# Ledger of designs, part 6: peptides against a protein of PDB entry 6KZJ

Target 1, 71 residues: chain A of PDB entry 6KZJ
Amino acid sequence: SPDLLSEVSEMKQDLIKMTAILTTDVSDKAGSIKVKELVKAAEEEPGEPFEIVERVKEDLEKVNEILRSGT

## One batch from the design tools (peptide; aimed at target 1 E45 P46 P49)

Design b1_p12_1_s3 (made by RFdiffusion4, then SolubleMPNN; from b1_p12_1, 6 letters changed)
Fold by OpenDDE base, seed 2:
Structure b1_p12_1_s3 (fold): chain B 71 residues (1-71), chain A 12 residues (1-12)
Amino acid sequence: as target 1 above (71 residues)
Amino acid sequence: SLREKLRELLKE
């Protein structure tokens, strides 16, 4: 349904934004080019909206683990 | 993939 697709799309967008923030926080050299590249990569991921969100969620969890451990 | 690009960024 359109309502479910809208909600999933918003979630995907929020996760992409969070990814951009986290990556710029860990890399002093993360310019606008790198952030835009990450956004494009996320948008080009194949699969159903749910599968895309799950992949982004997993990637954010990995980033969080790296930030927390420092390695 | 996003995963690979994140790894590359974190290596900088």
Scores: peptide ipSAE 0.028, ipTM 0.529, DockQ to the pose 0.046
OpenDDE base, seeds 1, 3, 4, 5: peptide ipSAE 0.025, 0.028, 0.025, 0.027; ipTM 0.513, 0.536, 0.525, 0.528; seed 4 fails the geometry check

Design b1_p12_1_s4 (made by RFdiffusion4, then SolubleMPNN; from b1_p12_1, 5 letters changed)
Fold by OpenDDE base, seed 3:
Structure b1_p12_1_s4 (fold): chain B 71 residues (1-71), chain A 12 residues (1-12)
Amino acid sequence: as target 1 above (71 residues)
Amino acid sequence: SVREALRELLKK
């Protein structure tokens, strides 16, 4: 069975990677984030940043529902 | 309880 908390964590990390691609220097300078590697990783993941945010929201709602049910 | 809810969450 999927671990929703692990899934949310992974999606959050992917969102951070997308943000880094957009905001950091695209040059592989010494000590900078390897943007090329991040782009490749982001391309392999399903969904653009907005889609990742929506999935995170949905998963958090699922978590909340489970917690709220009191079972 | 919250603790039991977390256990159920992890089982899904």
Scores: peptide ipSAE 0.034, ipTM 0.530, DockQ to the pose 0.025
OpenDDE base, seeds 1, 2, 4, 5: peptide ipSAE 0.030, 0.024, 0.018, 0.021; ipTM 0.555, 0.539, 0.434, 0.488; seed 4 fails the geometry check

Design b1_p12_2_s2 (made by RFdiffusion4, then SolubleMPNN; its pose is not in this set)
Fold by OpenDDE base, seed 1:
Structure b1_p12_2_s2 (fold): chain B 71 residues (1-71), chain A 12 residues (1-12)
Amino acid sequence: as target 1 above (71 residues)
Amino acid sequence: MLGKLLALEKKL
């Protein structure tokens, strides 16, 4: 559904924003989180809804790693 | 965000 695709794309954009906020002050240990790769993936053709969902899952895992490393 | 994720799961 076009509605579902738009919702997933919006969530990806929100995840990129949150990741950027969390990585702005995080020291060298956060170096595994390629914020630049997340931004690039948002500029690329999203592809099929499945591909967007997989990218969102990867972004969620990266955010989770930031939160775990910041603890 | 989390609310939208949960809404997405309900649509799958």
Scores: peptide ipSAE 0.071, ipTM 0.679, DockQ to the pose 0.073
OpenDDE base, seeds 2, 3, 4, 5: peptide ipSAE 0.070, 0.034, 0.040, 0.040; ipTM 0.682, 0.603, 0.618, 0.583; seed 5 fails the geometry check

Design b1_p12_2_s3 (made by RFdiffusion4, then SolubleMPNN; its pose is not in this set)
Fold by OpenDDE base, seed 5:
Structure b1_p12_2_s3 (fold): chain B 71 residues (1-71), chain A 12 residues (1-12)
Amino acid sequence: as target 1 above (71 residues)
Amino acid sequence: MLGKLEALEKKL
């Protein structure tokens, strides 16, 4: 149905945004994709890809802390 | 995002 195609397209766009955030070198020399612009876009709506990425980042930081404390 | 995936699955 047209509605199904719209939902697939929306999900695809969300995944593209997540990928762009994850693959953008957070270095000040990040190319055409301004990390700051992605952050601003993701702050507009709760549950956007950036918020998911930030949760994953926080979880990875916790794992790293646990591993470091165990060594 | 997850809710959208679940909605998609229900429409398949």
Scores: peptide ipSAE 0.065, ipTM 0.703, DockQ to the pose 0.089
OpenDDE base, seeds 1, 2, 3, 4: peptide ipSAE 0.060, 0.054, 0.063, 0.050; ipTM 0.661, 0.660, 0.695, 0.655; seed 1 fails the geometry check

Design b1_p12_3_s1 (made by RFdiffusion4, then SolubleMPNN; its pose is not in this set)
Fold by OpenDDE base, seed 5:
Structure b1_p12_3_s1 (fold): chain B 71 residues (1-71), chain A 12 residues (1-12)
Amino acid sequence: as target 1 above (71 residues)
Amino acid sequence: MLKKLEALEKKL
């Protein structure tokens, strides 16, 4: 249906927005109200793709720190 | 986003 195509298009735009949030510099994250709002909305919904990617990034950084420090 | 996917599935 036309409604179904509109919803798929909206989901595509949501994925683009999440990608932009993940790739933006920390300086841009602090200054963009839209980015801040999308990050907050993701944090309110555990298991959303953005939250999963951020957790994976954090875990990989922790593993890298352990391996690099030899601790 | 998952809630939107679930809403989409209901329309299939």
Scores: peptide ipSAE 0.054, ipTM 0.673, DockQ to the pose 0.090
OpenDDE base, seeds 1, 2, 3, 4: peptide ipSAE 0.048, 0.052, 0.044, 0.051; ipTM 0.665, 0.633, 0.649, 0.658

Design b1_p12_3_s3 (made by RFdiffusion4, then SolubleMPNN; its pose is not in this set)
Fold by OpenDDE base, seed 1:
Structure b1_p12_3_s3 (fold): chain B 71 residues (1-71), chain A 12 residues (1-12)
Amino acid sequence: as target 1 above (71 residues)
Amino acid sequence: MLGKLLALEKKL
């Protein structure tokens, strides 16, 4: 559904924003989180809804790693 | 965000 695709794309954009906020002050240990790769993936053709969902899952895992490393 | 994720799961 076009509605579902738009919702997933919006969530990806929100995840990129949150990741950027969390990585702005995080020291060298956060170096595994390629914020630049997340931004690039948002500029690329999203592809099929499945591909967007997989990218969102990867972004969620990266955010989770930031939160775990910041603890 | 989390609310939208949960809404997405309900649509799958």
Scores: peptide ipSAE 0.071, ipTM 0.679, DockQ to the pose 0.072
OpenDDE base, seeds 2, 3, 4, 5: peptide ipSAE 0.070, 0.034, 0.040, 0.040; ipTM 0.682, 0.603, 0.618, 0.583; seed 5 fails the geometry check

Design b1_p12_4 (made by RFdiffusion4)
Pose (drawn by RFdiffusion4):
Structure b1_p12_4 (pose): chain A 69 residues (1-26, 29-71), chain P 12 residues (1-12)
Amino acid sequence: SPDLLSEVSEMKQDLIKMTAILTTDVKAGSIKVKELVKAAEEEPGEPFEIVERVKEDLEKVNEILRSGT
Amino acid sequence: VMDILKKVERLL
């Protein structure tokens, strides 16, 4: 559905903002368009399996930021 | 964060 896509678009924008905060990359050469396209093509599994991995990774980032380790 | 961004690209 369009609502699912819009939520995911918002997550993408949140991740760009997080990248800008965390990066020391001094045209943002650390972000490669070809790597992004390849990753979009090759990430395995259906949406549910991808979402589970994304959730796990976000929980890990949250623990780093909240606890400091 | 970039790893998550690459997974989100597939969802889009």

Design b1_p12_4_s1 (made by RFdiffusion4, then SolubleMPNN; from b1_p12_4, 5 letters changed)
Fold by OpenDDE base, seed 4:
Structure b1_p12_4_s1 (fold): chain B 71 residues (1-71), chain A 12 residues (1-12)
Amino acid sequence: as target 1 above (71 residues)
Amino acid sequence: VMDILKRLLALE
């Protein structure tokens, strides 16, 4: 349904925003990440939002695991 | 970690 696609697209955007926050907090050398550019990039990928969200979610879980384990 | 974050940002 279009409602499900909208929800998945919003989830993708949220995950991208979280990634941006994590990169800026961890690296003083992370160039100025423009939130507006991230939002536009998230909207321009109409293809497979569910697959993108699942990949991003998996990578964030890996990041969290590394941070918790210290390895 | 940093490499994973870079890959995440590249998914946009």
Scores: peptide ipSAE 0.145, ipTM 0.704, DockQ to the pose 0.179
OpenDDE base, seeds 1, 2, 3, 5: peptide ipSAE 0.086, 0.143, 0.116, 0.140; ipTM 0.695, 0.695, 0.625, 0.701

Design b1_p12_4_s2 (made by RFdiffusion4, then SolubleMPNN; from b1_p12_4 with K7R V8L R10A)
Fold by OpenDDE base, seed 4:
Structure b1_p12_4_s2 (fold): chain B 71 residues (1-71), chain A 12 residues (1-12)
Amino acid sequence: as target 1 above (71 residues)
Amino acid sequence: VMDILKRLEALL
């Protein structure tokens, strides 16, 4: 249903926003640490909020693709 | 995150 696609897309956007908040807040607190290093550190640390957000984002993208393709 | 997961669960 197009309604389900819209809802999944909204949820994806929420995950993107959460990711941006997490990376920005950590970057501001980390001082000299580059955003790229923070992203890598979060990807290497299982269970960190950023990694969870990215994993769920990936899952939502898969769901969106399935719903859009109808398969 | 948990709020989004709950919303996703509601869609399944």
Scores: peptide ipSAE 0.061, ipTM 0.573, DockQ to the pose 0.055
OpenDDE base, seeds 1, 2, 3, 5: peptide ipSAE 0.058, 0.060, 0.094, 0.096; ipTM 0.604, 0.559, 0.604, 0.619; seeds 3, 5 fail the geometry check

Design b1_p12_4_s3 (made by RFdiffusion4, then SolubleMPNN; from b1_p12_4 with K7R V8L R10K)
Fold by OpenDDE base, seed 5:
Structure b1_p12_4_s3 (fold): chain B 71 residues (1-71), chain A 12 residues (1-12)
Amino acid sequence: as target 1 above (71 residues)
Amino acid sequence: VMDILKRLEKLL
């Protein structure tokens, strides 16, 4: 259904944007992370929704580590 | 972290 495809496409785009924001801001506080590479990977080769979700999950784990360490 | 959340809030 075109409605379902549009909804999935919207979800994918939202996840890409969230990944870019999280990666950029977390990496400025976390040490040797290649910020530009991670952002480009999320935007240029997002893959299927599950792959994007895994990238967002990784960024959230980094946020959690920052919260635990106080950095 | 709070800055991330504010940016996400604006985006969504």
Scores: peptide ipSAE 0.083, ipTM 0.571, DockQ to the pose 0.070
OpenDDE base, seeds 1, 2, 3, 4: peptide ipSAE 0.067, 0.067, 0.072, 0.057; ipTM 0.607, 0.632, 0.619, 0.611

Design b1_p12_4_s4 (made by RFdiffusion4, then SolubleMPNN; from b1_p12_4, 4 letters changed)
Fold by OpenDDE base, seed 2:
Structure b1_p12_4_s4 (fold): chain B 71 residues (1-71), chain A 12 residues (1-12)
Amino acid sequence: as target 1 above (71 residues)
Amino acid sequence: VMEILKRLEALL
């Protein structure tokens, strides 16, 4: 459905925004990693929105595990 | 964490 594809695309955009916020907070301490360039490169990455969301979900789960473990 | 964030950014 085009409505479902639009919803997945919107979710992807929200994840891009969240990642940009997290990477800027980390990068402001580590020097000028151009978050804008990484976000733009990310928009050109090949893959279906669903596959991207699933990979992002897995990586967020890993971040959560690291934060909970204190490592 | 930083490496994972970079990977996330590359995937999006």
Scores: peptide ipSAE 0.082, ipTM 0.579, DockQ to the pose 0.269
OpenDDE base, seeds 1, 3, 4, 5: peptide ipSAE 0.039, 0.062, 0.049, 0.060; ipTM 0.555, 0.577, 0.562, 0.571

Design b1_p12_6 (made by RFdiffusion4)
Pose (drawn by RFdiffusion4):
Structure b1_p12_6 (pose): chain A 69 residues (1-26, 29-71), chain P 12 residues (1-12)
Amino acid sequence: SPDLLSEVSEMKQDLIKMTAILTTDVKAGSIKVKELVKAAEEEPGEPFEIVERVKEDLEKVNEILRSGT
Amino acid sequence: SATLTELRELMK
């Protein structure tokens, strides 16, 4: 559905903002368009499996930021 | 799936 895509678009923007905060990359050469396209093509599994991995990774980032380790 | 194709196109 378009609502699912819009929520995912908002997550993508949240992750760009997080990248800008965390990065020391001083045209943002650390972000490679070809790597992004390849990853979009090659990430395995259906959306549910991808969402589960994204959720695990976000929980890990949250723990780092909240606990400091 | 159709949803997967749409998500992959969004991410490209």

Design b1_p12_6_s1 (made by RFdiffusion4, then SolubleMPNN; from b1_p12_6, 6 letters changed)
Fold by OpenDDE base, seed 2:
Structure b1_p12_6_s1 (fold): chain B 71 residues (1-71), chain A 12 residues (1-12)
Amino acid sequence: as target 1 above (71 residues)
Amino acid sequence: SELRKALRELLK
């Protein structure tokens, strides 16, 4: 449903915001999450719900790696 | 919904 798509898209946007806060002191070249890339992806057409889910999953994995490493 | 539940399970 359109409501579910909106909810997933909103969740992804919130994750991007959180990631930007957590990774302010790290460079994209340091193997950390690429904040600029995530922001760009959010501005582009999200695509089909499955594609949105896959991108959200990837973002969550990257955030988890940062939290696990403590860096 | 069941769909939202399945989505959460997929993402964890």
Scores: peptide ipSAE 0.033, ipTM 0.522, DockQ to the pose 0.054
OpenDDE base, seeds 1, 3, 4, 5: peptide ipSAE 0.022, 0.024, 0.028, 0.027; ipTM 0.485, 0.512, 0.527, 0.510; seed 4 fails the geometry check

Design b1_p12_6_s2 (made by RFdiffusion4, then SolubleMPNN; from b1_p12_6, 6 letters changed)
Fold by OpenDDE base, seed 4:
Structure b1_p12_6_s2 (fold): chain B 71 residues (1-71), chain A 12 residues (1-12)
Amino acid sequence: as target 1 above (71 residues)
Amino acid sequence: SELRKKLRELLK
């Protein structure tokens, strides 16, 4: 479904945006390169829309864990 | 996922 694919794509984009915000203050050049690599990884993530949503959820949970623990 | 791996690398 194109609507479901669009919704999943928006969720992925939100994750990418959050990542970009968290990394922009570290090192502009190095951070930018790594963010681009993250975008490519997200775009290449295989699976059906539901599977992609679940992976995005897991990725967000991992981000939260990293932010809480600092590691 | 590859995204998770890359994100961990970025945040280290």
Scores: peptide ipSAE 0.028, ipTM 0.528, DockQ to the pose 0.052
OpenDDE base, seeds 1, 2, 3, 5: peptide ipSAE 0.021, 0.027, 0.026, 0.024; ipTM 0.520, 0.524, 0.517, 0.521

Design b1_p12_6_s3 (made by RFdiffusion4, then SolubleMPNN; from b1_p12_6, 7 letters changed)
Fold by OpenDDE base, seed 4:
Structure b1_p12_6_s3 (fold): chain B 71 residues (1-71), chain A 12 residues (1-12)
Amino acid sequence: as target 1 above (71 residues)
Amino acid sequence: SELREALRKLLK
């Protein structure tokens, strides 16, 4: 289904863009704060945008694994 | 199926 493929492709692309914005923005604004700590802090908070994006990325990876394994 | 293969390649 081309509609489904387009939707999944758009979702993947949006997630990549969101991840890039979140990670680069914190890097640019980090100042004296370590980027690694900010990324970890954002990941630890379920409601933070970074955690949401990473969870969705993980879900997509799970789907990918299912498709690869045939499970 | 063709769809499953397409999804696999898209997600990789």
Scores: peptide ipSAE 0.030, ipTM 0.503, DockQ to the pose 0.158
OpenDDE base, seeds 1, 2, 3, 5: peptide ipSAE 0.027, 0.026, 0.028, 0.026; ipTM 0.525, 0.525, 0.520, 0.521

Design b1_p12_6_s4 (made by RFdiffusion4, then SolubleMPNN; from b1_p12_6, 6 letters changed)
Fold by OpenDDE base, seed 3:
Structure b1_p12_6_s4 (fold): chain B 71 residues (1-71), chain A 12 residues (1-12)
Amino acid sequence: as target 1 above (71 residues)
Amino acid sequence: SELKKKLRELLK
């Protein structure tokens, strides 16, 4: 369904935006990697829309774990 | 994933 594909694509875009927000402060302190590069990397992830969304969600969860643990 | 790799490098 085109409606379902549009909904999944929108969800992907929302997760990309969340990734950009979470990495902004770290990017200002980290030397070489820019937020734009992370966003592009997320957008270029291979797979079907659902798989891409799930991978981005998983990556964000891992970031949260790192930040919470301090390690 | 490529995103995970880049994010790990960013957080080092």
Scores: peptide ipSAE 0.031, ipTM 0.478, DockQ to the pose 0.047
OpenDDE base, seeds 1, 2, 4, 5: peptide ipSAE 0.021, 0.029, 0.026, 0.025; ipTM 0.437, 0.490, 0.490, 0.474

Design b1_p12_7_s1 (made by RFdiffusion4, then SolubleMPNN; its pose is not in this set)
Fold by OpenDDE base, seed 1:
Structure b1_p12_7_s1 (fold): chain B 71 residues (1-71), chain A 12 residues (1-12)
Amino acid sequence: as target 1 above (71 residues)
Amino acid sequence: LGKLLALEEKLK
């Protein structure tokens, strides 16, 4: 469906934007009002890209701990 | 993003 494809594509774009915010040094972005606005907006909506990225980061940290413990 | 791309292909 074109409508569902457009919705998923927009979600992908938002996820990429939030990933960039969360994976770069926050010190470089700390003064950006637009970044703070995007973070706040994403936190207010369950399942939005910000929350998804945070869950992924948590899972990756768990995997990293397992790998470090096995080394 | 691989899973999301696969979902997009299914929605076409």
Scores: peptide ipSAE 0.044, ipTM 0.618, DockQ to the pose 0.172
OpenDDE base, seeds 2, 3, 4, 5: peptide ipSAE 0.026, 0.030, 0.030, 0.034; ipTM 0.551, 0.562, 0.535, 0.563

Design b1_p12_7_s4 (made by RFdiffusion4, then SolubleMPNN; its pose is not in this set)
Fold by OpenDDE base, seed 5:
Structure b1_p12_7_s4 (fold): chain B 71 residues (1-71), chain A 12 residues (1-12)
Amino acid sequence: as target 1 above (71 residues)
Amino acid sequence: LGKLLALEKKLK
C-alpha cells in the first residue's frame, strides 16, 4: 500500500541518517541532520531507526572485539 | 537495509 510504503521509506531514510550520526564524526553537520527530531521519533515507537542502529552498533562492537582478541 | 528494501518492494 502507498501509505505503508511511504512510512517504510521514511524509516529507511531515518535509519541511514542515524547510522551516519553514530558511525561517523558528523559533529560539524549535526545541526543539519536534525538529530533531536530523529531521537524524538525513536522514543515514540519501538524499533525505530535509532534503536535498530544501536543494536547493530553493539553487535559490531562485539565482532570487533572478537576479531581483535582472536577469540 | 536489505530486508527493509525487500519490504518496500512487497508494499508496492
Scores: peptide ipSAE 0.047, ipTM 0.625, DockQ to the pose 0.188
OpenDDE base, seeds 1, 2, 3, 4: peptide ipSAE 0.045, 0.027, 0.027, 0.028; ipTM 0.619, 0.568, 0.558, 0.570

Design b1_p12_8 (made by RFdiffusion4; failed a check: the pose's geometry)
Pose (drawn by RFdiffusion4):
Structure b1_p12_8 (pose): chain A 69 residues (1-26, 29-71), chain P 12 residues (1-12)
Amino acid sequence: SPDLLSEVSEMKQDLIKMTAILTTDVKAGSIKVKELVKAAEEEPGEPFEIVERVKEDLEKVNEILRSGT
Amino acid sequence: SLNVLERMEAAS
């Protein structure tokens, strides 16, 4: 559905903002278009499986930011 | 094969 795609687009924008906060990359050469396209093509599994991995990774980032380790 | 966006559209 379009609502699912819009939520994912918002997540993408949130991750760009997080990248800008966390990075020391002083045209943002650390972000490679070819790597992004390849990753979009090659990430395995259906959407549910991908979402589960994204959720696990976000929980891990939250723990780092909230607990400090 | 379908990419991530295409798989999402196909599944929903």

Design b1_p12_8_s1 (made by RFdiffusion4, then SolubleMPNN; from b1_p12_8, 4 letters changed; failed a check: the pose's geometry)
Amino acid sequence: KLNVLERLIAES

Design b1_p12_8_s2 (made by RFdiffusion4, then SolubleMPNN; from b1_p12_8 with S1K M8L E9V; failed a check: the pose's geometry)
Amino acid sequence: KLNVLERLVAAS

Design b1_p12_8_s3 (made by RFdiffusion4, then SolubleMPNN; from b1_p12_8 with M8L E9I; failed a check: the pose's geometry)
Amino acid sequence: SLNVLERLIAAS

Design b1_p12_8_s4 (made by RFdiffusion4, then SolubleMPNN; from b1_p12_8 with S1K M8L E9I; failed a check: the pose's geometry)
Amino acid sequence: KLNVLERLIAAS

## One batch from the design tools (peptide; aimed at target 1 V8 R55 V63)

Design b2_p13_1 (made by RFdiffusion4)
Pose (drawn by RFdiffusion4):
Structure b2_p13_1 (pose): chain A 69 residues (1-26, 29-71), chain P 13 residues (1-13)
Amino acid sequence: SPDLLSEVSEMKQDLIKMTAILTTDVKAGSIKVKELVKAAEEEPGEPFEIVERVKEDLEKVNEILRSGT
Amino acid sequence: DLVKDILFKVNAL
């Protein structure tokens, strides 16, 4: 549905903002368009499986930021 | 690194 795509678009923008905060990359050469396209093509599994992996990674980032380790 | 990996997964969605 379009609502699912819009939520994912908002997540993508949140991740860009997080990248800008965390990066020391001094045209943002650390972000490669070809790597992004390849990853969009090659990430395995259906959406549910991908969402589970994204959730696990976000939980891990949250723990780092909240606990400091 | 994790944020980059999440971005790759989000682009696949």

Design b2_p13_1_s1 (made by RFdiffusion4, then SolubleMPNN; from b2_p13_1, 6 letters changed)
Fold by OpenDDE base, seed 5:
Order: C-alpha cells, then structure tokens, then sequence
Structure b2_p13_1_s1 (fold): chain B 71 residues (1-71), chain A 13 residues (1-13)
C-alpha cells in the first residue's frame, strides 16, 4: 500500500532527525553531523515499495541487535 | 560507536 510506504518513510525521517538532535552534544563526531544531509538521505527512497520495506525491516533488526549488545 | 552505527543504517535505508 502507498500508505504503508509513506508511513515507513516518515518513520525513517523522524528517526534520522531525532538521532541528529540527540547526538550533537554527546560525541566528538556528533558535532560534525550534517542534519541537512541526513534529511536529504531520509527523503530518498529508491526502489519498489516492497524492496524499501524489506530494507527497513533488515535495518530495524540490525538496530535491535546493536541495542541489545550495547556495542 | 553505537550512534554512528545507527546513523549508517538509517542512511542505508
């Protein structure tokens, strides 16, 4: 559904924006984060809807693994 | 490191 793709894309953008805000003061590398570049990357969703959803699913699984490991 | 990994994943979506 195009509505599902829009929801997934919005979620990606929100996560990028939140991460950019939260990281600015916590890491030496965070100070170099270009919010504008991250927003542009969030707006770019190449491929068919199914392929995009599958990529999001895979990345969310990786994020979950990283958060559980703490590394 | 965790934050940067998350950022890379988000950019790769």
Amino acid sequence: as target 1 above (71 residues)
Amino acid sequence: DLVMRILRLLLAL
Scores: peptide ipSAE 0.092, ipTM 0.599, DockQ to the pose 0.206
OpenDDE base, seeds 1, 2, 3, 4: peptide ipSAE 0.060, 0.091, 0.091, 0.090; ipTM 0.548, 0.593, 0.591, 0.595; seed 4 fails the geometry check

Design b2_p13_1_s2 (made by RFdiffusion4, then SolubleMPNN; from b2_p13_1, 5 letters changed)
Fold by OpenDDE base, seed 1:
Structure b2_p13_1_s2 (fold): chain B 71 residues (1-71), chain A 13 residues (1-13)
Amino acid sequence: as target 1 above (71 residues)
Amino acid sequence: DLVFEILKRVLAL
């Protein structure tokens, strides 16, 4: 269904935006996400937020490819 | 924690 494809695509886009927040230096303010620490933590602990977001992103991309391909 | 707030929002999609 085009509605389901649109929903999945929107979810994917939202997840990409959240991933960008985790992977970019968005602010010099206190409490900003430190990309280097997240990458290191993700490498050391697979359950850390960065790795979780990337896995969910990959899963949504797989779903999107399946729906978009029509197969 | 901002990271966990983001994660919660992502998982709520």
Scores: peptide ipSAE 0.051, ipTM 0.551, DockQ to the pose 0.091
OpenDDE base, seeds 2, 3, 4, 5: peptide ipSAE 0.048, 0.041, 0.038, 0.037; ipTM 0.558, 0.549, 0.531, 0.528

Design b2_p13_1_s3 (made by RFdiffusion4, then SolubleMPNN; from b2_p13_1, 7 letters changed)
Fold by OpenDDE base, seed 4:
Structure b2_p13_1_s3 (fold): chain B 71 residues (1-71), chain A 13 residues (1-13)
Amino acid sequence: as target 1 above (71 residues)
Amino acid sequence: DLVMRMLELLLAL
């Protein structure tokens, strides 16, 4: 449904926004990151809500792995 | 590198 798609899309956008906040404070390289590109990436997400959720889940698992590795 | 890796992952969603 469009409502579920909106919720899943919003979740992705929230993650992007959080990253934008983290990047602005942490790295000189982060200063070059255009928030507009992140927003665009969120808007271009194709597929059904389930597919979006699975991609988000996969990426979160990768993030967790990076955090555990300390790199 | 962590933040950049996270960003790359988010962009790959």
Scores: peptide ipSAE 0.070, ipTM 0.599, DockQ to the pose 0.190
OpenDDE base, seeds 1, 2, 3, 5: peptide ipSAE 0.029, 0.049, 0.062, 0.047; ipTM 0.514, 0.538, 0.577, 0.555

Design b2_p13_1_s4 (made by RFdiffusion4, then SolubleMPNN; from b2_p13_1, 5 letters changed)
Fold by OpenDDE base, seed 2:
Structure b2_p13_1_s4 (fold): chain B 71 residues (1-71), chain A 13 residues (1-13)
Amino acid sequence: as target 1 above (71 residues)
Amino acid sequence: DLVMEILKLVLAL
């Protein structure tokens, strides 16, 4: 995408989808991941670019923990 | 790198 902000926002949405897939058989408390909370955050105003990046970073850390725990 | 593998998966969605 030519719009960097749109690209980051899209990446966050894709990460939420990935998180939901990885946590389908576990509760929202597993790995401190709350799928419903992530979905809600995606529907809300993302805010300034810095805030979007910080939320993406946080989501990446949570996904990393899920994958690391499976190995 | 695990983070890079996660990013690859995200790009595929």
Scores: peptide ipSAE 0.090, ipTM 0.643, DockQ to the pose 0.078
OpenDDE base, seeds 1, 3, 4, 5: peptide ipSAE 0.043, 0.084, 0.061, 0.038; ipTM 0.526, 0.617, 0.551, 0.522

Design b2_p13_2 (made by RFdiffusion4)
Pose (drawn by RFdiffusion4):
Structure b2_p13_2 (pose): chain A 69 residues (1-26, 29-71), chain P 13 residues (1-13)
Amino acid sequence: SPDLLSEVSEMKQDLIKMTAILTTDVKAGSIKVKELVKAAEEEPGEPFEIVERVKEDLEKVNEILRSGT
Amino acid sequence: ELVKDILFKVNAL
């Protein structure tokens, strides 16, 4: 559905903002368009499986930021 | 690194 795509688009923007905060990359050469396209093509599994991995990774980032380790 | 990996997964969605 379009609502699912819009929520994912908002997540993508949140991740760009997080990248800008965390990066020391002084045209943002650390972000490679070819790597992004390849990853979009090659990430395995259906959306549910991808979402589970994204959730796990976000929980891990949250723990780092909240606890400091 | 994790944020980059999440971004790759989000692009696949």

Design b2_p13_2_s1 (made by RFdiffusion4, then SolubleMPNN; from b2_p13_2, 6 letters changed)
Fold by OpenDDE base, seed 2:
Structure b2_p13_2_s1 (fold): chain B 71 residues (1-71), chain A 13 residues (1-13)
Amino acid sequence: as target 1 above (71 residues)
Amino acid sequence: SLVMDILKLLLAL
């Protein structure tokens, strides 16, 4: 449904914001994460629902890597 | 942490 897709899209945007907060102090180049890549991905055409979900999962993996490296 | 565990679970879906 359009509402579910909007929710997933909003979640992705929130992940990008959180990623930016977590990585700004350590520099975009210090870890394996590329903040610019995440921002660009959010500005690209999301595509079909499956493609949106897969991009969200990819962003979650990058956030997970940040948190895992800090623990 | 709880947050890490939740994220790992989400990635496994």
Scores: peptide ipSAE 0.068, ipTM 0.638, DockQ to the pose 0.071
OpenDDE base, seeds 1, 3, 4, 5: peptide ipSAE 0.038, 0.060, 0.062, 0.060; ipTM 0.507, 0.580, 0.583, 0.586

